# Peptides against a protein of PDB entry 6J54, part 130

Target 1, 223 residues: chain A of PDB entry 6J54
Amino acid sequence: NENLFASFIAPTMMGLPIVTLIIMFPSLLFPTPKRLINNRTISIQQWLIQLTSKQMMAIHNQKGQTWSLMLMSLIMFIGSTNILGLLPHSFTPTTQLSMNLGMAIPLWSATVFTGFRYKTKTSLAHFLPQGTPALLIPMLVIIETISLFIQPVALAVRLTANITAGHLLIHLIGGATLALLNINTMTAFITFTILILLTILEFAVALIQAYVFTLLVSLYLHD
Target 2, 42 residues: chain B of PDB entry 6J54
Amino acid sequence: QFQFTGIKKYFNSYTLTGRMNCVLATYGGIALLVLYFKLRSK

## One batch from the design tools (peptide; made by RFdiffusion4, then SolubleMPNN)

Design b2_p14_8_s2 (from b2_p14_8, 10 letters changed)
Fold by OpenDDE base, seed 4:
Structure b2_p14_8_s2 (fold): chain B 223 residues (1-223), chain C 42 residues (1-42), chain A 14 residues (1-14)
Amino acid sequence: as target 1 above (223 residues)
Amino acid sequence: as target 2 above (42 residues)
Amino acid sequence: DMLDILLNLLYQLL
């Protein structure tokens, strides 16, 4: 059991946390454009950022679009860290709940406070869904209030759980494949095929979770 | 558009203002209840 | 041959 979770231990070097460097590493993969016409890699990155930005900011007005930089940086960070985390023997910072809470709570708080500041009426009204029967109003307001406070937790836990579960599955199936190599080659081949399919799925999950995390933050800002 | 009159104009689940007022009324009621029990315990 | 390569790579990477 200890070996199973060993991959999720925060790495240290000489007692110093190197996890900070790991967290900062994805930033190096996205260099700033310096030319009007950049190379293919940067052009593709900028194109993807532009597309995702347009898609995500479509729900926001001009004031909400001020968050575009933050949200795009967030999705790029989470996405890149999740993808890099799928490399063999790599540490994924987003598997740490503390990391995800550290992102979720401030962003959620900022969106909530921004909402109350600029859209007070709408934000307060959001605690009561439209068309609620009169008798259910007080109960539903309480439930919706609780739901609001669960949002940052759910946001962090969702990301943590999905990435962690994916890594665990890869390790388990991979370990099973290796164990079966000398026992039954045919079964090992089947498990290996499953592993390949799973890894492909986890690449998709890595991007989806980044998108969902960012989208929900954006949605909380809009709502 | 729903035309509400009287108390329903201010407290309804359909209009933005009505929903807001309902939420505020709910919080106010809870606050008053908490205050009542707090003062009663003293 | 490809399977052996993949298995060897897997063995080295895991």
Scores: peptide ipSAE 0.016, ipTM 0.728, DockQ to the pose 0.013
Fold by OpenDDE base, seed 2:
Structure b2_p14_8_s2 (fold): chain B 223 residues (1-223), chain C 42 residues (1-42), chain A 14 residues (1-14)
Amino acid sequence: as target 1 above (223 residues)
Amino acid sequence: as target 2 above (42 residues)
Amino acid sequence: DMLDILLNLLYQLL
């Protein structure tokens, strides 16, 4: 069991935590353009960033589009950390709930406060869905209030659970395939195939969770 | 467009202002209840 | 044999 969770322990080097370096490392993978016509890799990267930015910010007005830089940096950070976390012997910071809460709570609070600041009437009215029967108004307002406060927790837990579960499953299936090599080679081959498919799935999940996290933050900003 | 008269003009679940007022009234009611129990506990 | 090598490599990487 200790081996199962060993990959989620914060790594240290000579007694010093290297988590800070791991968190900062993805920034090196996204260089800023320096030429009018950049090389192919940077051009593709910038193109992808522009596509995602246009898609994500299309739902926002001019005021909401001011958050584009922060939201794009967020998706790039989470996406890169999630993908790098799938590398062999790599620690992914997004498996730590503290990390994800550290991102979710401030971003959620910022969106909520921004909503109350610039759209006070709409933000307050959002606690009561339109067309609610009069008798259900007090209860529904309470439920919507609770729902609001659950949002940052759900946002953080969703990311943490999906990434962590993927990592655990890869380790478990990998261990099972190794154990089955001595028992039945055919079943080991099947489990190995599942492991490959799972790994491909986890690459997709890593990107999807980054996108969903950022999208939900963006959606909370819009509404 | 909804035409409301009387109290429904200010407290309704259809208009933006009405919804806002309902939310504020709900929070105000909860606050008053909390204050009531707090004062009763003293 | 190739599967064993691949799985061993995978085990070393995971």
Scores: peptide ipSAE 0.016, ipTM 0.726, DockQ to the pose 0.013
Fold by OpenDDE base, seed 5:
Structure b2_p14_8_s2 (fold): chain B 223 residues (1-223), chain C 42 residues (1-42), chain A 14 residues (1-14)
Amino acid sequence: as target 1 above (223 residues)
Amino acid sequence: as target 2 above (42 residues)
Amino acid sequence: DMLDILLNLLYQLL
């Protein structure tokens, strides 16, 4: 059990945590453009950011579009950290629930408070769905309020659980393939094929979770 | 456009203002209940 | 033999 979860322990050097360096490292991979015509890598990065920005900000009005910079930085951060975490012997900060809650709670709170400030009537009305029978109104309002408070928790847990589960499966199947080499080579080959397919899936999951996390924050801002 | 008269004009599940008032009334009711039980326990 | 090499490399990486 200790070996399975060893990759999720925060790394330390001389008793000092190096997690801060790991968190800052993805930022070095995305330099700011300084020329009209940039390098191919920078051009692709900017193109991807523009595409994602257009998709995510299409829901928002001009006031909501001011959040574009923060939302784009968030998706790039989570996406890059998740992908880098799939490297061998790498520590993924997003596997830590504390990290994800630390992002989810402030962002959720900011979206809720901005909603109440600028769209007070619509935000309060959101606790009651349209067309609700009169007898169910008090109970439904309570349920919707509870649902609101579950949003940041669900946002953090979804990201943490999906990334953590993926890492565990890769390690478990990887260990099983090695064990099966001495028992049956054909079965080991099948297990190894599953491992490859799973790793490809986890790359996709890493990007999807980053997108979903950012999208949900954006949707909470719109509502 | 929904035409409501009387109390239904202010407390309905179809209009924005009506929905808002229903939510506020629900919170107010809960707050009064909590206050009642708090005063009863002391 | 190639499978063993790949699995050994995987063991070293994971």
Scores: peptide ipSAE 0.016, ipTM 0.718, DockQ to the pose 0.012
Fold by OpenDDE base, seed 1:
Structure b2_p14_8_s2 (fold): chain B 223 residues (1-223), chain C 42 residues (1-42), chain A 14 residues (1-14)
Amino acid sequence: as target 1 above (223 residues)
Amino acid sequence: as target 2 above (42 residues)
Amino acid sequence: DMLDILLNLLYQLL
C-alpha cells in the first residue's frame, strides 16, 4: 500500500526540495511574446488563452474583468501542472492538499472581501435566497453562511481528490494489466484498453478540474 | 415588483434590501443570544 | 506482441 502512494511523496534531492522547481516549471512553457508575428506555437497558445479569457470573463463587469490576469494565470498553472503530472514518474503538485488549500483559501478570501467591499448589499443578500418563507429565513441564513465557509475547502478537496484518484486509478489498473500478462492475455488486453480509456479521461479531468477551479473562483467573485 | 407594506417592506425575502435586512437581523439575533449566554455564566 | 511491448513499456514508465 505504501508503494501506491510513493508517487505522491514530495521529491527531494540532496536534502533540498525540488518541489519548488517543479512548481515553477510550468511557467517556462508559457513564454511571453516579443515579436509582432510570433511562431505558430505561441500564436496558438495565445489564441487559446484569449478565447478562454473571453469565455470566463464574459459574466463579469468591467471591474471584475480586472481579475482576468489572475484567473487566466490560475487556470494555466493548474491545467499545466495537472497535464504534466500525467507524465510517467512525474510529481503532480496539485495532488497535495496543502498546495490546493494554499491557493483556494487566499483566492476565496480575496473574492469574498472584494465582494463585501464593493457590493456589500448584494453580497449580504446572497445569504438569503429569494422567495424564502419567513419562518425558514434564520435557519437558511445560517446554512448559507456555513456553505460560504465550506467553499474554499470544497474547492481544494475537489481538485485534490479528482487528480489524486485519477493517478491512483491509473497506477492500479496499470499494475493489474502487468499482473494479468502472465495469467491471461485476453483479460490483460481488456484491462489495458480500460487503462487507455482511463488515461484519456484523466487528461480531460485534468483540464476540466483546472477550469472548474478557476470558474468557481470567478463565480465567487461575481457572487 | 412586489408591493410590501409595513414591516414587510424592510424585512422580506424578495427585495435586495429586504434580504439584506433579514440577514443582518439574523446575525444580530445570534450575536445577542451569544452575548446573553455569555453574560448569564456569571 | 505489440500489447506485450506496450505493457512492458508501461511497466518501465510506472
Scores: peptide ipSAE 0.017, ipTM 0.725, DockQ to the pose 0.013

Design b2_p14_8_s3 (from b2_p14_8, 10 letters changed)
Fold by OpenDDE base, seed 4:
Structure b2_p14_8_s3 (fold): chain B 223 residues (1-223), chain C 42 residues (1-42), chain A 14 residues (1-14)
Amino acid sequence: as target 1 above (223 residues)
Amino acid sequence: as target 2 above (42 residues)
Amino acid sequence: DVLDILLQLLSLLL
């Protein structure tokens, strides 16, 4: 059991935390464009950023558009870290709940405070859904208040759980495949096929979780 | 469109202002209850 | 509304 979670231990070299370097590494994959017409890889990256930016920021007003840089950097960071985490023997920082909470809590608090600052009436009204019966108003307001405080936790736990569960599943199926190589080659081939399909799925999950995390932050900003 | 008269104009679950007032009233009521129990224990 | 969207997105993932 200890070997199952060994991949999720924060890596250190000579007692120094190399986690910081791992976190900073994805930034090297996205160089700043310098030309009007860049390389194919940079052009594709900029095109994807533009498309996702238009999609996410379409729900926001002009004041909300100021968050575009932050939200796009967030999705690129989480997405790149999740994809890099699918490399063999790699450490994914997003599997650490502390990191995800460190991202979720400040972003959530910023969105909530921004909402209360600029749209106080609308933000306060969100604690009560429309058409609520009068007798249920006090209880529902309390529930919605609790729901608000669960949002940063849900953001962090969702990302952590999905990425961690995916890595654990890949590890378990991979281990089972290796164990079955000497027992039954046909069964080992089936499990290996499942492992490949699962790996492809985890690539999709890695991007979806980055998108969902950023989208929810954006939705909280929209209120 | 909803037409409300009297207290329902200020406290309703349909209008934005009404919902806001309901939320504030709920928080105010809870705060008063907490204050009441706190002062009662002292 | 946001909760419903969240639940729908979560249902697509799980």
Scores: peptide ipSAE 0.125, ipTM 0.820, DockQ to the pose 0.031
Fold by OpenDDE base, seed 2:
Structure b2_p14_8_s3 (fold): chain B 223 residues (1-223), chain C 42 residues (1-42), chain A 14 residues (1-14)
Amino acid sequence: as target 1 above (223 residues)
Amino acid sequence: as target 2 above (42 residues)
Amino acid sequence: DVLDILLQLLSLLL
């Protein structure tokens, strides 16, 4: 029913898009440290950012580490928006394919162009894997070029599909639990348990998808 | 260490330069084919 | 390489 997808409609108040405020809201949850000894929450956040930055930038050289700020801001943005989207009656901008394409295409193009600019020989050679038979070279180059252009689409669709599917499942099972409360309490309890497990899984998926999205952008930058 | 002689030196799937040249050759060939069909249609 | 990482992440998820 149309009510199933109502949560994915961009909210408007008096004809004005509130989506802009929703997108900007996660930035308020990550304040900049002002003290040498910060609050417990800020210290934990900084610690997590440092850990993730060390893990992601371990693959890159100094030139690649220049992208650390962009990649860390990206993972924090996507992660925070995905987690906030799991709140009841919340709109997730990452469920919108346009949003994810808007992030994926520029970042992908930037990584590809950066690769061609600084590592032209390596980037061109990447279209042909090592040790390929001579007869398969033209076809493999074509396939690899197509694969390159599919990357931003796959990146955006992966994030959109995973988050959207999770939200739909939570909504469907939640609706089923409410409907079963008056029919059979035992089955409703089972479905409710599944809902709880699913919500926990979706919290993990939300973070993993943010990490995967950023990691893949980072890998495209490296290769 | 692969020692390639002749045309294989420039068009190899093992060396970085050879791979690059193969990719450029394939793109050049495709471009020439597209150009040929475009000129043929006119 | 990317596929292997994705498979590893998928295996971690499942």
Scores: peptide ipSAE 0.087, ipTM 0.807, DockQ to the pose 0.030
Fold by OpenDDE base, seed 3:
Structure b2_p14_8_s3 (fold): chain B 223 residues (1-223), chain C 42 residues (1-42), chain A 14 residues (1-14)
Amino acid sequence: as target 1 above (223 residues)
Amino acid sequence: as target 2 above (42 residues)
Amino acid sequence: DVLDILLQLLSLLL
């Protein structure tokens, strides 16, 4: 069982943590453009960033658009780390709930506090849906308050669970395929096909979870 | 669109101001209840 | 609204 979860242990070399280097590594994959006409890879990256920025910031007013840099950096970070995590024998920091909570809680708090600061009336009114019967108002306000506090937890758990589950499933199916190679080649071929399909799905999940995480943070900012 | 009179003007579930006041009143009530039980238990 | 967005994204995933 330890071998199953070995990939989720924070790596160390000679007692020194290398997790910091792993977290910083994705930044090297996105160099800053220096030319008017850049390489194909950089041009594609810029194009993707422009598309995502336009889509995400279309919901926000000018004041909310000040968060564009932070949100774009967030999606790039999470997306890149998730994709790199699918490499063989790689460690994905986003599988650690502590890391995801460390991102979710501050961002959620910032959005909530920003809302209360600049849109106090609207933010307070969000605790009570419009048209609620008078008798249900106290109960519903409590429920909405609880819902608010669950948001950062749900945000972190969603990312952690999806990435972790994907990694575990790939590991298990991959291990099963190797074990079945000498037992039954036909079943091994079937499991291998499933593994390929699963890996493709996990690439999509990796990007989608990054997008959803950032989108929800953005949506909380919009309030 | 909604014309409320009296207390309903300030405490309603339709207007933004009314909703805000309802939320504040609810939190105030809860705070008072908590305070009451805290003082009673001691 | 959040749920609807999530459902739409989920539909894209499936």
Scores: peptide ipSAE 0.060, ipTM 0.804, DockQ to the pose 0.031
Fold by OpenDDE base, seed 5:
Structure b2_p14_8_s3 (fold): chain B 223 residues (1-223), chain C 42 residues (1-42), chain A 14 residues (1-14)
Amino acid sequence: as target 1 above (223 residues)
Amino acid sequence: as target 2 above (42 residues)
Amino acid sequence: DVLDILLQLLSLLL
């Protein structure tokens, strides 16, 4: 079973962590535009960023629009790292719960503090849904408070679990395919087909999880 | 627009201010309970 | 509101 989880071990070289380089690598794939009309790759990237930005920031007022740059950078980072992690023998940093918590907790805290700073009354009132029966008020406030603190954990675990599970399935099906090559070629072919379909699905999941993570952060900002 | 009288004016689940006050009262009550048990243990 | 959206998204993802 150690072989199955070997791909999730943080790689090191000469006793130094190479994880930092892996985390920084995706940033090289998205250069900043310098011309009025750029090449096709940069134009497509900019177009996608603009579309995503328009969708995500539509729910925010002018003050919330200030978060656009951070949210777009976040989705690009998570999306790119997830996609690159699907390459063979690659390490995906987002499979590490520590990394995802490291992103989720500060972002969640920032949104909560921002809410309390500029919308104190609304933020406090959010702990009690409108129309709650008087007898249920104390209990519901407690539940809502607990729910608030679970948000960063759920955000991190969701991303970690989805990406990790996908990687595990690819490894398991891949291993099964190789084992069946010498036993039954026809069955091996079927298993290989499933592997291809699964990899395509994981590409979609990688992008969706990046989007959902960023969207939820944005939604918490909106209160 | 909701019309409330007495304590319902300040503590209700319909108005924004009322909801806020209910939340603060709940937290205050919990804090007092924790304080009571802390002082009792000493 | 957030909970409802989360539940809806969760139903799509699971």
Scores: peptide ipSAE 0.123, ipTM 0.806, DockQ to the pose 0.030

Design b2_p14_8_s4 (from b2_p14_8, 11 letters changed)
Fold by OpenDDE base, seed 4:
Structure b2_p14_8_s4 (fold): chain B 223 residues (1-223), chain C 42 residues (1-42), chain A 14 residues (1-14)
Amino acid sequence: as target 1 above (223 residues)
Amino acid sequence: as target 2 above (42 residues)
Amino acid sequence: DILDILLSLLSNLL
């Protein structure tokens, strides 16, 4: 079963980590627009970014709108890396927990510190839900503080687990289809159909996880 | 909307200020407890 | 609260 996890090993060539190049590759897919009316591909990208930015930033005030560039770049990065990770024999950087923690912890800390800086009263009040019985206040405050510190971990683990599990499932079902080709062609065909449906699902999951990650960061900023 | 008198005016779970004060009081209490046990061992 | 926002978003999705 060692080969099962071989796809998740950080790729190196001649002892040099090529992970940096893989991480930088999605940036090439989003060129900077130079014209007022660009080609169809760039126009679609801009349209999607405009829609998502309008949706996500609608909950923020003008100060929160400053995060628009950061959040849009984040969703584009995670989304593109997740989609590219579904290519055959591709390495997905977002399957690495270290990568996702590297994104989650700074963004979470920035949102938390920003909240405490500009909305100190509201941020402190969020440790106690409204309408809590008096006897439960100390316990609930402790739980809410723990919940706060779990947020960056939840962001990283959610993204890592969903993408990794999807890749593993595709690999396992794909391996099963190949094994069944020589045993029973009919069952192999059924398994192959499931594999196709699963791959389509994983494309959706890839985008959803990017959206959820960015959305939660945005929500933490909003508090 | 809520009428609070006395200590409930400052420590309540309904108003923003009250919730903040409750949180601060909880942290203060925990800090005092930790300090107490730390000083007790010394 | 974030939970209420998430529940609202979920309810709008369903």
Scores: peptide ipSAE 0.143, ipTM 0.822, DockQ to the pose 0.032
Fold by OpenDDE base, seed 2:
Structure b2_p14_8_s4 (fold): chain B 223 residues (1-223), chain C 42 residues (1-42), chain A 14 residues (1-14)
Amino acid sequence: as target 1 above (223 residues)
Amino acid sequence: as target 2 above (42 residues)
Amino acid sequence: DILDILLSLLSNLL
């Protein structure tokens, strides 16, 4: 049905892509603090950012902590876009595989190249797990190499699939609820309850996927 | 503590250096095989 | 390895 995927079409106004503005919009929700004692909302936001930063960067050394700004900006961006995408009649850029690949591939390549640059021995050694029988070494190295190249694809597809699937489910269940309102009110009520629960779940998924995406990038950096 | 002697010192799956050498050897072998087949096809 | 880290994280959550 054309209506199912209509929400995933990039919106345009007067022939101009509004997608750029939509992508930039979340940045307005995170103002930079100017006061020592900020408003309650900004203080909570900063507190959350600090907590997530401490948790995510705890596994990294000082050199890895240089990526903190990038990773925090990434998680905030993906998280905010995913949450905003759950608003009614909103467009989520993260449902576009092109966008997610556009984020995943450069970040993955950067982490891999950084690993090879600063930890060449360790990075090369990761192609062979410790304790591998000698006869399995060539095959396992090949498998690990393939696994490495699958990482950016898996990273992008995971995010895209989870967010897209959630939106589709909300759309389908919502449509079913509306259709059942005039057919069977009791069933419509049940479906509506499921829709509410699903929506709550999707809010959690939106944040989790943002975290997982950023975490995996961080883990690839740590090797 | 693992003590390796001979070829196992350089090619082992337990030490970082050994693992690195194994990986490099594998890639080198693959490259040589590809080169061999490429030259054979010419 | 990444798998070990993930398993460790999972173990900490359970």
Scores: peptide ipSAE 0.123, ipTM 0.816, DockQ to the pose 0.032
Fold by OpenDDE base, seed 3:
Structure b2_p14_8_s4 (fold): chain B 223 residues (1-223), chain C 42 residues (1-42), chain A 14 residues (1-14)
Amino acid sequence: as target 1 above (223 residues)
Amino acid sequence: as target 2 above (42 residues)
Amino acid sequence: DILDILLSLLSNLL
């Protein structure tokens, strides 16, 4: 059990935490463009950022588009950290619920407060769906209020659970494959095939979760 | 599109203003209830 | 309305 969760322990070296360095590392993978015609890697990165930016900001008005830089940085950060976390013996900060809550709660609160500030009437009215029977109004308002407060928790837990579960599953299946190599090679081959398919899926999940996290924050901003 | 008269004009689930007022009224009611129980339980 | 947005996005993705 201890070995199973060893990859989720915050890494330290010589008694000093290196988590800060790990979190900052993805920023080095995205250098700022300096030329009119950039290298292939930078060009692809810019293209992807532009595509995702266009998709996400299409929902927002001009005022909402001011969040574009922050949202794009968020998706790049989460996506890069998740992908890097799939490397062998890597530590993924997004597997830590504290990290994800640390991102989710401020972003959620910012969107909610922004909504109340600039769209007070609409934001308050959002607690009551249109066409609700009069007798159900108090109950439904309470439910919608609870739903609002669950949003940051759901946002953080979704990311944490998906990434953590993926890591655990890869670890377990990988360990099982190694154990079965000397017991039954045929079964080991089957489990290895499953492991390959799972790893491919987890790469997709890593990107999808980054996208979903950012998208939901964006949607909360739009209200 | 909806035309309401009287109290329904201000408290309805169809208009934006009506919905807002309903929400405020519900929160106000809850606050009063909490206050009542707080003072009573003291 | 988040639901409408989600439905619209889903319809566009399919």
Scores: peptide ipSAE 0.100, ipTM 0.813, DockQ to the pose 0.033
Fold by OpenDDE base, seed 5:
Structure b2_p14_8_s4 (fold): chain B 223 residues (1-223), chain C 42 residues (1-42), chain A 14 residues (1-14)
Amino acid sequence: as target 1 above (223 residues)
Amino acid sequence: as target 2 above (42 residues)
Amino acid sequence: DILDILLSLLSNLL
């Protein structure tokens, strides 16, 4: 089924990768405000950013709030790319595991290293939960260390799998609707209704996955 | 506040310092085991 | 710590 996965192939034009342009395009949708009272669209964007910022940064102290700009930019980037990827015949960069790992690993490593630098005692103590029996301490420390290294992988795979699975379902049901148009129009209408509901769900998933990705990065920073 | 005496003062699952020492001790033990097997094989 | 935060967030949503 190469035709089914054709939408996930990296697009090229004249031998040059246009993926870079696709990645940069969402940044154009969020212009910087210049006036005290901006346009309605910019005001709504600022309001949404402020709400998400207040919600996410409420967990952090003053030193952790320095990450607010990076985390907000990350959620806006992933959210916008995921939503734009739902356009017909569009390429979603977040469907590529390499891209998500490229975001997850540096951010995860940065949070871990910052934890070890400023909160060395607390970060090392995090490998052992409080109140554990003495006999289980060595095994539990090993499990927690493995869990730490799985975090960036789980972060990347979660985003990739959810977006990719959504796209595949849209294509499969979309193909089924077209095939059923010539067989039974009533069943085709039902499948088309399911397709619409699925697309709405995928819009929600796109935003949720962006939020979860940034939230988990933020939580790793908090320890 | 927990009052621990002896070895439990340094290796506790309740205190922050005790938990840190337990983690370091486990890593040190694993490192020594790996070193032992490496030296034994060569 | 992360689990406690997630549980607290879940409890606030319900």
Scores: peptide ipSAE 0.158, ipTM 0.807, DockQ to the pose 0.032

